# Ledger of designs, part 8: peptides against a protein of PDB entry 4U39

Target 1, 302 residues: chain A of PDB entry 4U39
Amino acid sequence: SIKVIGVGGGGNNAVNRMIENEVQGVEYIAVNTDAQALNLSKAEVKMQIGAKLTRGLGAGANPEVGKKAAEESKEQIEEALKGADMVFVTAGMGGGTGTGAAPVIAQIAKDLGALTVGVVTRPFTFEGRKRQLQAAGGISAMKEAVDTLIVIPNDRILEIVDKNTPMLEAFREADNVLRQGVQGISDLIATPGLINLDFADVKTIMSNKGSALMGIGIATGENRAAEAAKKAISSPLLEAAIDGAQGVLMNITGGTNLSLYEVQEAADIVASASDQDVNMIFGSVINENLKDEIVVTVIATG

## One batch from the design tools (peptide; aimed at target 1 V263 S272)

Design b1_p9_8_s3 (made by RFdiffusion4, then SolubleMPNN; from b1_p9_8 with Y5H)
Fold by OpenDDE base, seed 3:
Structure b1_p9_8_s3 (fold): chain B 302 residues (1-302), chain A 9 residues (1-9)
Amino acid sequence: as target 1 above (302 residues)
Amino acid sequence: AEVFHAGKK
């Protein structure tokens, strides 16, 4: 089974966005120290952590409180994660709960033998230096606790949205990019397409790889496959070129009109931008909601 | 930790 755990405010917002976008084949778990915020989760499983420590009042933007809250609730986290083959841990880094609890939850998942993937955001620069420093500590702890860590630099989201985008919409886009990162992987396993991957294929690319980069491209029209692939490999979310990656996981998602030619065209573009010795795997997913859109997600590992 | 299942009223 695949489990997605949203940890703290940002992680829970991302999980809500996944549920709203009908991401299939995954079990959703919302984790928070704030009981009021947790009640707003759409997840089937809601877990309040650190109830004794925080009394449901949240972590006060302190990562040490988030950490201790997860440690207090270890047995309940273990039971919620039991029998998962894969666990996504999603969080916004820089806060109290997400930053402190996500590494603890990830370690619990890994210790249970699940393929553990972190999908997390760095805070925007405008959120201030304190959040950036807290995020850096949380990201470091996540790297030790996961098989693969996808880190989304929120400042790079500002390069893909309009400069006049309201701050609240920029946060919603961060939640959407977290959704795209989880869905881009989970759909390869859970959602049938033209080219199906299994869990073993994904595990080969993601097991014990450390940091990963993610690129996303979306396009429509006659050249949509090529355009989406080009946008993915040149994505502002890629902090480095994919040519240095040891492994590439590619998702080509389209509507019912997605052709094998378009899938091959997109795959050839990504392969041509990658190292010749790269272990590249690609899957194709059919999403009827995309109509004329193609979404290419590239995850570079190693 | 209290685990709330959405379906238990």
Scores: peptide ipSAE 0.028, ipTM 0.609, DockQ to the pose 0.016
OpenDDE base, seeds 1, 2, 4, 5: peptide ipSAE 0.006, 0.024, 0.018, 0.000; ipTM 0.393, 0.599, 0.550, 0.395; seed 1 fails the geometry check

Design b1_p9_8_s4 (made by RFdiffusion4, then SolubleMPNN; from b1_p9_8, 3 letters changed)
Fold by OpenDDE base, seed 4:
Structure b1_p9_8_s4 (fold): chain B 302 residues (1-302), chain A 9 residues (1-9)
Amino acid sequence: as target 1 above (302 residues)
Amino acid sequence: AEVFHSGKL
């Protein structure tokens, strides 16, 4: 089974966005120290952590409280994650609960033998230096606790949105990028396409790889496959070029009109931008909602 | 559509 665990406010918003976008083949768990925020989760499983420590009043933006809250609730987390083959741990780094609890939850998932993937955001620079420093500590702890850690640099979202985009919409786009990171992997396992991957193929690329980068490209029209692939490999979300990666996981998602030619064209573009010795795997996914769109998701590891 | 297994490049 695949489980997605949203940790704290940002992680829970991302999980809500995944549910709203009908991401299939995954079980959703919402974790928070704030009981009122947790009640707003759309997840089937809702877990309040650190009930004794916080009394449901949240972590006060303190990562040490988030950490201790997860430690207090370790047995409950173990029970909720038991029997998962894969666990996505999603969080907004820089806060209290997400930053502190996500590494603890990730370690619990890894210790249970699940392929453990972190999908997390760095805070925007405008959220202030304190959040950036807290996020750096949380990201460092996540690297040790996961098989692969996808880090979304929120400041790079400002390069792909309009300059007039309200701050609230920039946070919604961060939640959407977290969704795309989870869905781009989970769909390769759970959703049939023209080229299917198994869990073992994904595990080969993602097991014990440490940090990963994600690129996304979306296009329409006659050259949509090539355009989507070019956008993915040149994505502002990539903090480094893909040519330095030791492993590449590629998802090519299209509507029912997706052709094998378009899949091959997109794969060849990503391969040509990658190192010659790269371990590249790609899958295709059919999503009837995309109609004329192609979405290419690239995850570069190593 | 024929489902091809494992796109290893």
Scores: peptide ipSAE 0.011, ipTM 0.546, DockQ to the pose 0.342
OpenDDE base, seeds 1, 2, 3, 5: peptide ipSAE 0.000, 0.011, 0.008, 0.000; ipTM 0.353, 0.496, 0.463, 0.371; seed 1 fails the geometry check

## One batch from the design tools (peptide; aimed at target 1 I286)

Design b1_p10_1 (made by RFdiffusion4)
Pose (drawn by RFdiffusion4):
Order: sequence, then C-alpha cells, then structure tokens
Structure b1_p10_1 (pose): chain A 294 residues (1-190, 197-206, 209-302), chain P 10 residues (1-10)
Amino acid sequence: SIKVIGVGGGGNNAVNRMIENEVQGVEYIAVNTDAQALNLSKAEVKMQIGAKLTRGLGAGANPEVGKKAAEESKEQIEEALKGADMVFVTAGMGGGTGTGAAPVIAQIAKDLGALTVGVVTRPFTFEGRKRQLQAAGGISAMKEAVDTLIVIPNDRILEIVDKNTPMLEAFREADNVLRQGVQGISDLIALDFADVKTIMKGSALMGIGIATGENRAAEAAKKAISSPLLEAAIDGAQGVLMNITGGTNLSLYEVQEAADIVASASDQDVNMIFGSVINENLKDEIVVTVIATG
Amino acid sequence: MSLLTFSVKL
C-alpha cells in the first residue's frame, strides 16, 4: 500500500507523468489548492485542499497559503493517507501548494507511520528569487517532514537537455525527472520496508542515465552515477538505491555491469537496495536510477 | 513491469 501524492502543480504533473508511464503498484493522490489545475490530474483521487481558503483558486505561489490550505484539509488528507505503508510526497518546490502543503502532507504521512519519501524539484534558477527562496524555505520544511527527501535540482535539467530545448520542454523534463524519481523506487515495491526504511535520513540526491546500444548498461550507469541531477559524489553516500530498467532484452551481464559501475563508485560497505525491472515498453533503451542518501 | 533481480545489502 504505497501512495504517491502529487502536491500542487509540480507534483500534479509528476503524478500525471507517472500515470502516463503506467507506473504500477501505487495509489495516486493529486492534491491541489487550484481546482482548475487539479482537474487536469489523471489521479483517481483528486483532493482539493484549502477549498475554504483558496476557493479553488490556488495558493498563488504563497507557501503559507499552501500550508494553511493543507492544514485546513488536515483531516481529509489523513483519511486519504491512512493505510499507506509508504507515501511518496511529490511536489514542486518554490510554489505555494507544493512548497507549503507538501510538508504538511508528508508530515501527516510520517505521523501515520508510513515511510514518507518526498520527491521534489528545486525550481530552476530562472524561475527567479521568489521561487528559489520559497523552495529553499520549503525544501527545508520537507526535510523535517519526511524520512527521505529526494531533491531534484531543476537547474541541472538544463545541463542534461540540449542547450536549445525550449523552456516548456525544460519544465516538462523536470516533471519526468520527478516521475523518474518516484518510479525509481516505487518499481522496487510492486520486501521489508525496514530495508528501504534503513535506506530512508538527511537529504538525498538522485541520478539517472538512459542509454541504448551495445554498450548501454555501462553507458547508462556511467551517465547515472555522473548525472547532473546527482550533485555530489556517491562515495559520500551512506545508502544507495539503484534501479535498473530495460526491455525484455535486459541481461544479467548488463545488470551487473551497471551494478558494478554504481558499486565501485559507492563505498564498499555501503548499504544498497538494488533492483532491475523489466519494462516491456522499452526496446533498446535502458534506464539506471540511482538514489544516494548521505 | 516485472522484476529481474533484486538485492539488499545492509
């Protein structure tokens, strides 16, 4: 019983993307103060929060509103989250609802005893000072409210995509990366949570590599461990979760080769949760998702 | 999707 909660617009898209990618085994909850944006969520459960406070008009990039909105809907949320063994709280930080409400929601989930993993994006630098400041204040709050917070620095999206990809696509990729963050774990739980719990505190950074071809598992792993999303050296990690995903042509040669690359770059005595998952919708593509905690 | 391999090191 793992629930992925998209909070605010940032999470709304990630949840959409997850659903779009048919990520299995999770119950999705899209939570928003913005009734209009929420009605775009492909989530079966659409929770409008702060209905009294925001009247469906959203938080206006005011985290305080997203917070008060979440606090207002404190009871509605617990109801939706009860029974969750694990709650992914996915949101965009820098907003109002995502920045405000996610900590409230993730904290509720944490109090509910669920393994609370917050997976958020820090706003692109270009989103400006307000976005940066609010997320920083927000990411700070997400850390206090989750067991593990995987923070995806959107600015690093721009290093990854072609220098000329339009902004719209840059935001879109941030959504996918958020989805890639949650799927990278949720695909490994579809298992004693104390395992993953022991891997889940402090902040967490993740990396992704995608590759195709003859030497792809290594290409993907190398890209994953060196990825711009992954800002710090993995040898600094106390725990590492590794997800390898490929087509039905995923061989153990490829799997271990990528595992060897991720492993050698991690500490030798590191705790590790490793999985490889077959995605029939993949052909020659392979995706390594690496999440380091420490 | 399906699992190919899984490991835990603790």

Design b1_p10_1_s1 (made by RFdiffusion4, then SolubleMPNN; from b1_p10_1, 6 letters changed)
Fold by OpenDDE base, seed 1:
Structure b1_p10_1_s1 (fold): chain B 302 residues (1-302), chain A 10 residues (1-10)
Amino acid sequence: as target 1 above (302 residues)
Amino acid sequence: MKILYLEVRL
């Protein structure tokens, strides 16, 4: 089974966005120290952590409170994760609960033998230096606790969105990029396709790889596959080029009109941007909601 | 929603 755990406010917003976009074949768990915020989760499973420590009042933007809250609730987390083959841990780094609890939850998942993938954001620079420093500490702790860690630099989202984009929409786009990172992987495993990736192939690329980079490209029109692939490998979300990656996971998602030629053209572009010795896995997904859009997600590991 | 997968193993 695949489980997605949203940790703290940012992680729970991302999980809500995943549920709203009908991401299939995954179980959703919302985790928070704030009981009022947790009640707003759309997840079926809602877990309050650190009830004794915090009394449901949240972590006060302190990562040490988030950490201790997850440690207090270790047995409940273990029970909720039991029997998962794969666990996604999603959080907005820089806060109290997400920054402190996500590494503890990830370590519990890894110790249970699940393939553990972190999908987390760096805060925007405008959220202030304190959040950036807290996020750096949380990301370091996540890197030790996961098999693969996808880090989304929120400041790079500002390069993709219009300059007039309201702050609330920039946060919604961060939640959407977290969704795309989880969905780009979970779809390849959880949904029956014409060609199924086995979980062992995904495990080979993602197991003990450490930090990963994610690129996303979206396009429409006659050259949509090539344009989406080029946008993915040159994505502002990539903090480095993919040419040095030991592994690449590619998802090509299109509507019912997605052709085998478009899948091949997109795959060839990503392959040409990668090392010759790279272990590449390609999956394609038909999503009836995309109509004329193609979405290419590239995850580079190693 | 029918999700169709194509894996291209290169």
Scores: peptide ipSAE 0.017, ipTM 0.522, DockQ to the pose 0.455
OpenDDE base, seeds 2, 3, 4, 5: peptide ipSAE 0.006, 0.005, 0.006, 0.012; ipTM 0.508, 0.487, 0.496, 0.522

Design b1_p10_1_s2 (made by RFdiffusion4, then SolubleMPNN; from b1_p10_1, 4 letters changed)
Fold by OpenDDE base, seed 4:
Structure b1_p10_1_s2 (fold): chain B 302 residues (1-302), chain A 10 residues (1-10)
Amino acid sequence: as target 1 above (302 residues)
Amino acid sequence: MKILTFEVRL
C-alpha cells in the first residue's frame, strides 16, 4: 500500500490539494499538533500528535516542539504506517510541526521497511531568515530519515507564476507542486497501464539515494511531448541540471490521445539531457482529464 | 478510466 502523510500546516494543505485532485491509489494521513487545523483536513486518517505536550495548540513555530510531539506519539504513528510498502512524507519546512515531526515520522516509516520518500518545500525568502534556518535543519534531518528527499525551492515557484500572484496563491502553487511530486511517482505504481513500472523498479531507483530534484513540464499542441520534456529538464524547480544524476524517474502523463511516438520522443529528450550511464525508468499515465495536455515529471536522484 | 502506462527501459 502507498501512504501519504501530510505533516503540519503545509503538509496538510498539500494533502488536501491531492484529495481535491483525486490522486488515486493512496491512503491519506493528516498529522498536526494543532487540533483546529487538523479538523480542516480532508484526509480520512487524522492524527493529533503531542496532545500532552501542546494540548492541541500547535508547535509555536518551534521545530523542537514538533520533534517532541512526534516522539510522544511514536506508537500511534507506527500503527498508522504498518503495512505500507511506500510512504510519502510531505511538509512545509521552516515551521514548527512540519520541520520537527516530518523527520521523526520518516524514520518510523523507514524503520518499518517502507520505501520512504520526503516531498518537502523550502520556504520563500520573504518568510524570513529564521524559517530558512529552521528549514535547513529540517531538510538535513529528513535526508538521514528518508530513502529519497525531493526538495522544492519555493522561490523557484515565483519564476513560474505571474509577478502579480498574491502570496496566498504562491503558497497554493507550492501545495500544487508538492501534489505533482507525489502524484508523479504514485501514479507510476498505483495506476495500471499498458506497461506498469513495478514497485521493485521504483524501489531500485529511490532506495537510499538521498536528495532528489524534480522538474515539471506541461504543454499542448502538435509538439506537446517535446515541449513538455524540454520544460521538465529546464524547469526552474531543478536547482541543478539533470546531468550528473545517478537515476532518473520520468512520468509522461497525457490524455487518451497520448501516442507511443510522443512517449518515445519525450523519453529520448530526457535521456539525451541525462548521463549515458544513468539508470532511467520511464512510465506513462493516461489521465482523461488532461485532454490535449501532456505533463512530464522528471525526478533526478543521486 | 483506463490508464495506460508504458515502461521504456533504456
Scores: peptide ipSAE 0.016, ipTM 0.527, DockQ to the pose 0.517
OpenDDE base, seeds 1, 2, 3, 5: peptide ipSAE 0.008, 0.005, 0.007, 0.006; ipTM 0.487, 0.467, 0.462, 0.454

Design b1_p10_1_s3 (made by RFdiffusion4, then SolubleMPNN; from b1_p10_1, 5 letters changed)
Fold by OpenDDE base, seed 2:
Structure b1_p10_1_s3 (fold): chain B 302 residues (1-302), chain A 10 residues (1-10)
Amino acid sequence: as target 1 above (302 residues)
Amino acid sequence: MKLLHLEVRL
């Protein structure tokens, strides 16, 4: 089974966005130290952590409180993650609960023998230096606790949105990018297709790889596949080029009119931007809601 | 929804 665990405010907003976009074949778990915020989760499983420590009042933006809250609730987290083959741990880094609890939850998932993937955001620079420093500590702890860690640099979201985009919409786009990172992988495994990646292929590329980079491209029109692939490999979300990656996961998602030619054209572009010895796996997904849009997601590991 | 996957192993 595949489980997605949203940790703290940002992780739970991302999980809500996944549920709203009908991400299939995954079980959703919402974790928070704030009981009021947790009640707003759409997840089937809602877990309050650190109830004795925090009394449901949240972590006060302190990562050490988030850490201790997850440690207090270890047995509950173990029971919720038990029997998962894969666990996505999603969080906004820089806060109290997400930054402190996500590494503890990831370690619990890994110790249970699940393929453990972190999908986390770095805070925007405008959230201030304290959040950036807390996020750096949380990301460092996540690297040790996961098989693969996808880090989304929120400041790079400002390069893909309009300059007049309200701060609240920039956070919604961060939640959407977290969704795309989880869905781009989970759809390769969990969705019945014409060709399904086995969990062993994904496990080979993601096991003990450390940091990963994610690129996303969206396009429409006659050259939409090529344009989406080019946007994915040149995505502002990529902090480096994908040419040095040991492994690449590609997802191409289109409407019912997605052609085999478009899938091949997009795959060839991503392969041509990668090392010749790269282990590349790719899947395609049909989403009737995309109509004329193609979405290419690239995850570079190693 | 029938999601159709296509794998190509390069």
Scores: peptide ipSAE 0.010, ipTM 0.463, DockQ to the pose 0.465
OpenDDE base, seeds 1, 3, 4, 5: peptide ipSAE 0.009, 0.007, 0.007, 0.006; ipTM 0.523, 0.467, 0.476, 0.483; seed 4 fails the geometry check

Design b1_p10_1_s4 (made by RFdiffusion4, then SolubleMPNN; from b1_p10_1, 4 letters changed)
Fold by OpenDDE base, seed 2:
Structure b1_p10_1_s4 (fold): chain B 302 residues (1-302), chain A 10 residues (1-10)
Amino acid sequence: as target 1 above (302 residues)
Amino acid sequence: MKILTFSVRR
């Protein structure tokens, strides 16, 4: 089974976005120290952590409170994650609960023998230096606790949105990018496509790989596959080129009109941008909601 | 401490 655990405010917003976009074949768990915020989760499983420590009032933007809250609730987290083959831990780094609890939850998942993937954001620079410093500590702790850690630099989202985009929409886009990171992997396992991957393929690419980069490309029209692939490998979300990656996971998602030619064309572009010795796996997914759009997601590991 | 599984039946 695949479990997605959203940790704190940003992680729970991302989980809500996943549920709203009908991401299939995954179980959703919402974790928070704030009981009021947790009530707004759409997840089937809702877990308040650190109830004794915080009394449901949240972590006060303190990562040490988030950490201790997860430690207090360890047995409950273990019970919720038990029997998962794969666990996605999603959070916005820089806050109290997400930054502190996500590494603890990830370690619990890993200790249970699940393939543990972190999908986290770095805060926007406008959120201030304190959040950036807290996020750096949380990301460092996540690296030790996961098999693969996808880090989304929120400032790079500002390069893909309009300059006049309201701050609230920039956060919604961050939630959407977190969704795309989880869905880009989970759909390869859980959703039938033109080319299906098994869990063993994904496990080979993602086990004990440390940091990963994610690129996303979306396009329409006659050259949509090539354009989407080119956008993915040149994505502002990629803090480095994919040519140095030891492994590449590629998802090509299209509507019912997605052709094998388009899948191959997109795969060839990503392969050509990768090292010759890279272990690249790719899958395709059919999503009827995309109509004429193709979405290419590239995850570079190693 | 009970995991509150709220099955929101859609």
Scores: peptide ipSAE 0.026, ipTM 0.567, DockQ to the pose 0.020
OpenDDE base, seeds 1, 3, 4, 5: peptide ipSAE 0.009, 0.011, 0.011, 0.000; ipTM 0.424, 0.531, 0.508, 0.448; seed 1 fails the geometry check

Design b1_p10_2 (made by RFdiffusion4)
Pose (drawn by RFdiffusion4):
Structure b1_p10_2 (pose): chain A 294 residues (1-190, 197-206, 209-302), chain P 10 residues (1-10)
Amino acid sequence: SIKVIGVGGGGNNAVNRMIENEVQGVEYIAVNTDAQALNLSKAEVKMQIGAKLTRGLGAGANPEVGKKAAEESKEQIEEALKGADMVFVTAGMGGGTGTGAAPVIAQIAKDLGALTVGVVTRPFTFEGRKRQLQAAGGISAMKEAVDTLIVIPNDRILEIVDKNTPMLEAFREADNVLRQGVQGISDLIALDFADVKTIMKGSALMGIGIATGENRAAEAAKKAISSPLLEAAIDGAQGVLMNITGGTNLSLYEVQEAADIVASASDQDVNMIFGSVINENLKDEIVVTVIATG
Amino acid sequence: MTVKDFSVTL
């Protein structure tokens, strides 16, 4: 019983993308103060929060509103989250609802005893000071409210995509990366949560590599461990979760080769949750998701 | 999706 909660617009898209990618084994909850944006969520459960406060008009990039909105819907949320063994709280930080509400929601989930993993994006630098400041204040709050917070620095999306990809695609990729963050774990739980719990505090950074071809598992792993999303050296990690995903042509040669690359770059005595998952919708593509905690 | 390989090291 793992629930992925998209909070605000940032999470709304990630949840959509997850659903679009048919990520299995999770119950999705899209939570928003913005009734209009929420009605775009492909989530079966659409929770409008702060209905009294925001009247479906959203938080206006005011985290305080997203918070008060979440606090207002404190009871509606717990109801939705009860029974969750694990709650992914996925949101865009810098906003109102995502920045405000996610900590409230993730804290509720944490109090509910669920393994609360918050997976959020820090706004692109270009989103400006307000976005940066509010997320920083927000990411700070997400850390206090989750067991593990995987923070995806959107600015690093721009290093990854072609220098000329339009902004719209840059934001889109941030959504996918958020989805890639949650799927990178949720695919490994579809298992004693104390395992993953022992891997889940402090902040967490993740990396992704995608590759195709003859030497792809290594190409993917190398790209994953060196990825711009992954800002710090993995040898600094106390715990590392590794997810290898490929087509039905995923060989153990490829799997271990990528595992060896990720392992050698991690501490030798590191705790590790490693999985490889077959995605029939993949052909020659392989995706290594690496999440380091410490 | 299906698991191809899985491990936990603690």

Design b1_p10_2_s1 (made by RFdiffusion4, then SolubleMPNN; from b1_p10_2, 5 letters changed)
Fold by OpenDDE base, seed 1:
Structure b1_p10_2_s1 (fold): chain B 302 residues (1-302), chain A 10 residues (1-10)
Amino acid sequence: as target 1 above (302 residues)
Amino acid sequence: MKIFYFSVRL
């Protein structure tokens, strides 16, 4: 089974976005120290952590409170993760609960033998230096606790959205990028395609790889596959080129008119931008909600 | 919504 755990406010917003976009074949768990915020989760499983420590009032933007809250609730987290083959831990770094609890939850998942993938955001620079410093500590702790860690630099979202985008919409786009990172991987595993990827192939690419980079490309029109692939490998979300990556996961999502030629064209572009000895896995998904759009997600590991 | 998945190993 695949489990997605949203940790704290940002992680729970991302999980809500995943549920709203009908991400298939995954179980959702919302984790928070704030009981009022947790009640707003759309997840089927809602877990309050650190009830004794916080009394449901949240972590007060303190990562040490988030950490201790997860440690207090260790047995409950273990039971919720039991039997998972794969665990996604999603959080907005820089806060109290997400920053402190996500590494603890990730370590619990890894200790249970699940393939553990972190998908987390760095705060925007405008959220202030304190959040950036807390996020750096949380990301460092996540890197030690996961098999693969995808870090989304929120400041790079400002390069892919309109300059007039309201702050609230920039946070919604961060939630959407978190969704795309989880969905880009989960879609390769959770739904049998025309060509079934075994979980062992994904595990080979993602196990003990440390930091990963994610690129996203979206395009429409006659050259949409090539344009989406080029946008993905040159995505502002990529802090480096993918040419040095030991492993690449690629997802090509289109409408019912997605052709085999478009899938091949996109795959060839990503392969040509990667090392010759790269372990590449690609999947294609037909989403009826995508009319004329192609979405390419690239995750580079190693 | 029907989602069709294809995976190809390169």
Scores: peptide ipSAE 0.020, ipTM 0.616, DockQ to the pose 0.466
OpenDDE base, seeds 2, 3, 4, 5: peptide ipSAE 0.020, 0.015, 0.016, 0.018; ipTM 0.569, 0.557, 0.587, 0.578; seeds 2, 4, 5 fail the geometry check

Design b1_p10_2_s2 (made by RFdiffusion4, then SolubleMPNN; from b1_p10_2, 6 letters changed)
Fold by OpenDDE base, seed 4:
Structure b1_p10_2_s2 (fold): chain B 302 residues (1-302), chain A 10 residues (1-10)
Amino acid sequence: as target 1 above (302 residues)
Amino acid sequence: MKIFYFEVRL
């Protein structure tokens, strides 16, 4: 089974976005120290952590409170994650609950023997230096606690959105990029394809790989596959080129008119931008809602 | 390079 655990406000907003976009084949868990915020979660499983420590009033933007809250609730977290083959831990780094609790939750998932993938955001520069410093500590703790850590640099989202985008919409786009990171991997595993991916192959590419980079490309029209692939490998979300990656996960999602030629063309572009010795897994996904759009998601590991 | 192909229908 695949579990997606949203930790704190940003993680829970991302989980809500996943549920709203009908991401299939995953169980959703919302975790928070704020009981009022947790009530707004769309997740089936809602877990208040640190009820004794915080009294449901949240972590006060303190990562040490978030950490202690997860430690207080360890047994409940273990029970909720038990029997998962894969666990996605999603959070906004720089806050109290997400920054402090997400590494503890990730370690619990890893200790249970799940393939543990972190999908987290760095705060925007406008959230201030304190958030950036807290996020750096949380990301460092996540690296030790996960098999693979995807870090989304929120400032790079500002390069792909309109310059007039309100701050609230920039946060919604961060939630959407978190969704795309989880969905891009979960769709490869959770949905029966014409060619089944062995979970052992995913485990080989993602186990103990440390930091991963994610690129996304979207295009329409006659060259949509090539354009989407080129946008994915040159995505502003990539903090580095994918040419040094030991592993690449590629998802090609299109409508019912997605051709084998388009899948191959996109795969060849990503392969040509990667190391010759790269282990590449790619999947094609048919999503009737995309119509003429192709979405290419690239996750570079190692 | 090992390339693994799979197709998924939603």
Scores: peptide ipSAE 0.027, ipTM 0.640, DockQ to the pose 0.120
OpenDDE base, seeds 1, 2, 3, 5: peptide ipSAE 0.019, 0.015, 0.023, 0.025; ipTM 0.558, 0.539, 0.575, 0.634

Design b1_p10_2_s3 (made by RFdiffusion4, then SolubleMPNN; from b1_p10_2, 6 letters changed)
Fold by OpenDDE base, seed 1:
Structure b1_p10_2_s3 (fold): chain B 302 residues (1-302), chain A 10 residues (1-10)
Amino acid sequence: as target 1 above (302 residues)
Amino acid sequence: MKIFYFSVRK
């Protein structure tokens, strides 16, 4: 089974976005120290952590409170994650609960033998230096606790959205990018394809790889596959080029008119931008909601 | 939703 655990406000917003977009084949768990915020979650499983420590009033933007809250609730987290083959831990770094609890939850998942993938955001620079410093500490702790860590730099979202985008929409886009990171991987595993991916192949690419980079490309029109692939490998979300990556996961999602030629063209572009000895897994997904759009998600590991 | 998986092992 695949479990997605949203940790704190940002993680729970991302989980809500995943549920709203009908990401299939995964179980959702919402974790928070704030009981009122947790009640707004759309997840089937809602877990309040640190009830004794926080009394349901949240972590007060303190990562140490988030950490202790997860430690207090360790047995509950273990029971909720039990039997998972893969666990996604999603959080917005820089806050109290997400920053402190996500590494603890990730370590619990890893200790249970699940393939543990972190998908987290760095705060926007405008959220202030304190949040950036807290996020850096949380990301460092996540890197030690996961098999693969995808870090989304929120400031790079400002390069892919309109300059006039309201602040609330920029946060919604951060939630959407978190969704795309989780869905890009989960669709490769959870949804039966023409060729079933062996979960062992995913484990080979993602186990003990540390930091991973994610690129996203979206395009329409006659050359949409090539354009989407080129946008993915040159995505502002990539903090480095993928040419040195030892492993690549690629998802090509299109409408019912997605052709085999388009899939091949996109895969060839990503493969050509990667190392010659790269272990590449790619999947093609048909999403009827995309109509004329192609979405390429690239996750580079190693 | 039909998903097509291709594993390219280089």
Scores: peptide ipSAE 0.037, ipTM 0.673, DockQ to the pose 0.697
OpenDDE base, seeds 2, 3, 4, 5: peptide ipSAE 0.029, 0.025, 0.029, 0.028; ipTM 0.666, 0.634, 0.626, 0.637; seeds 2, 3, 4 fail the geometry check

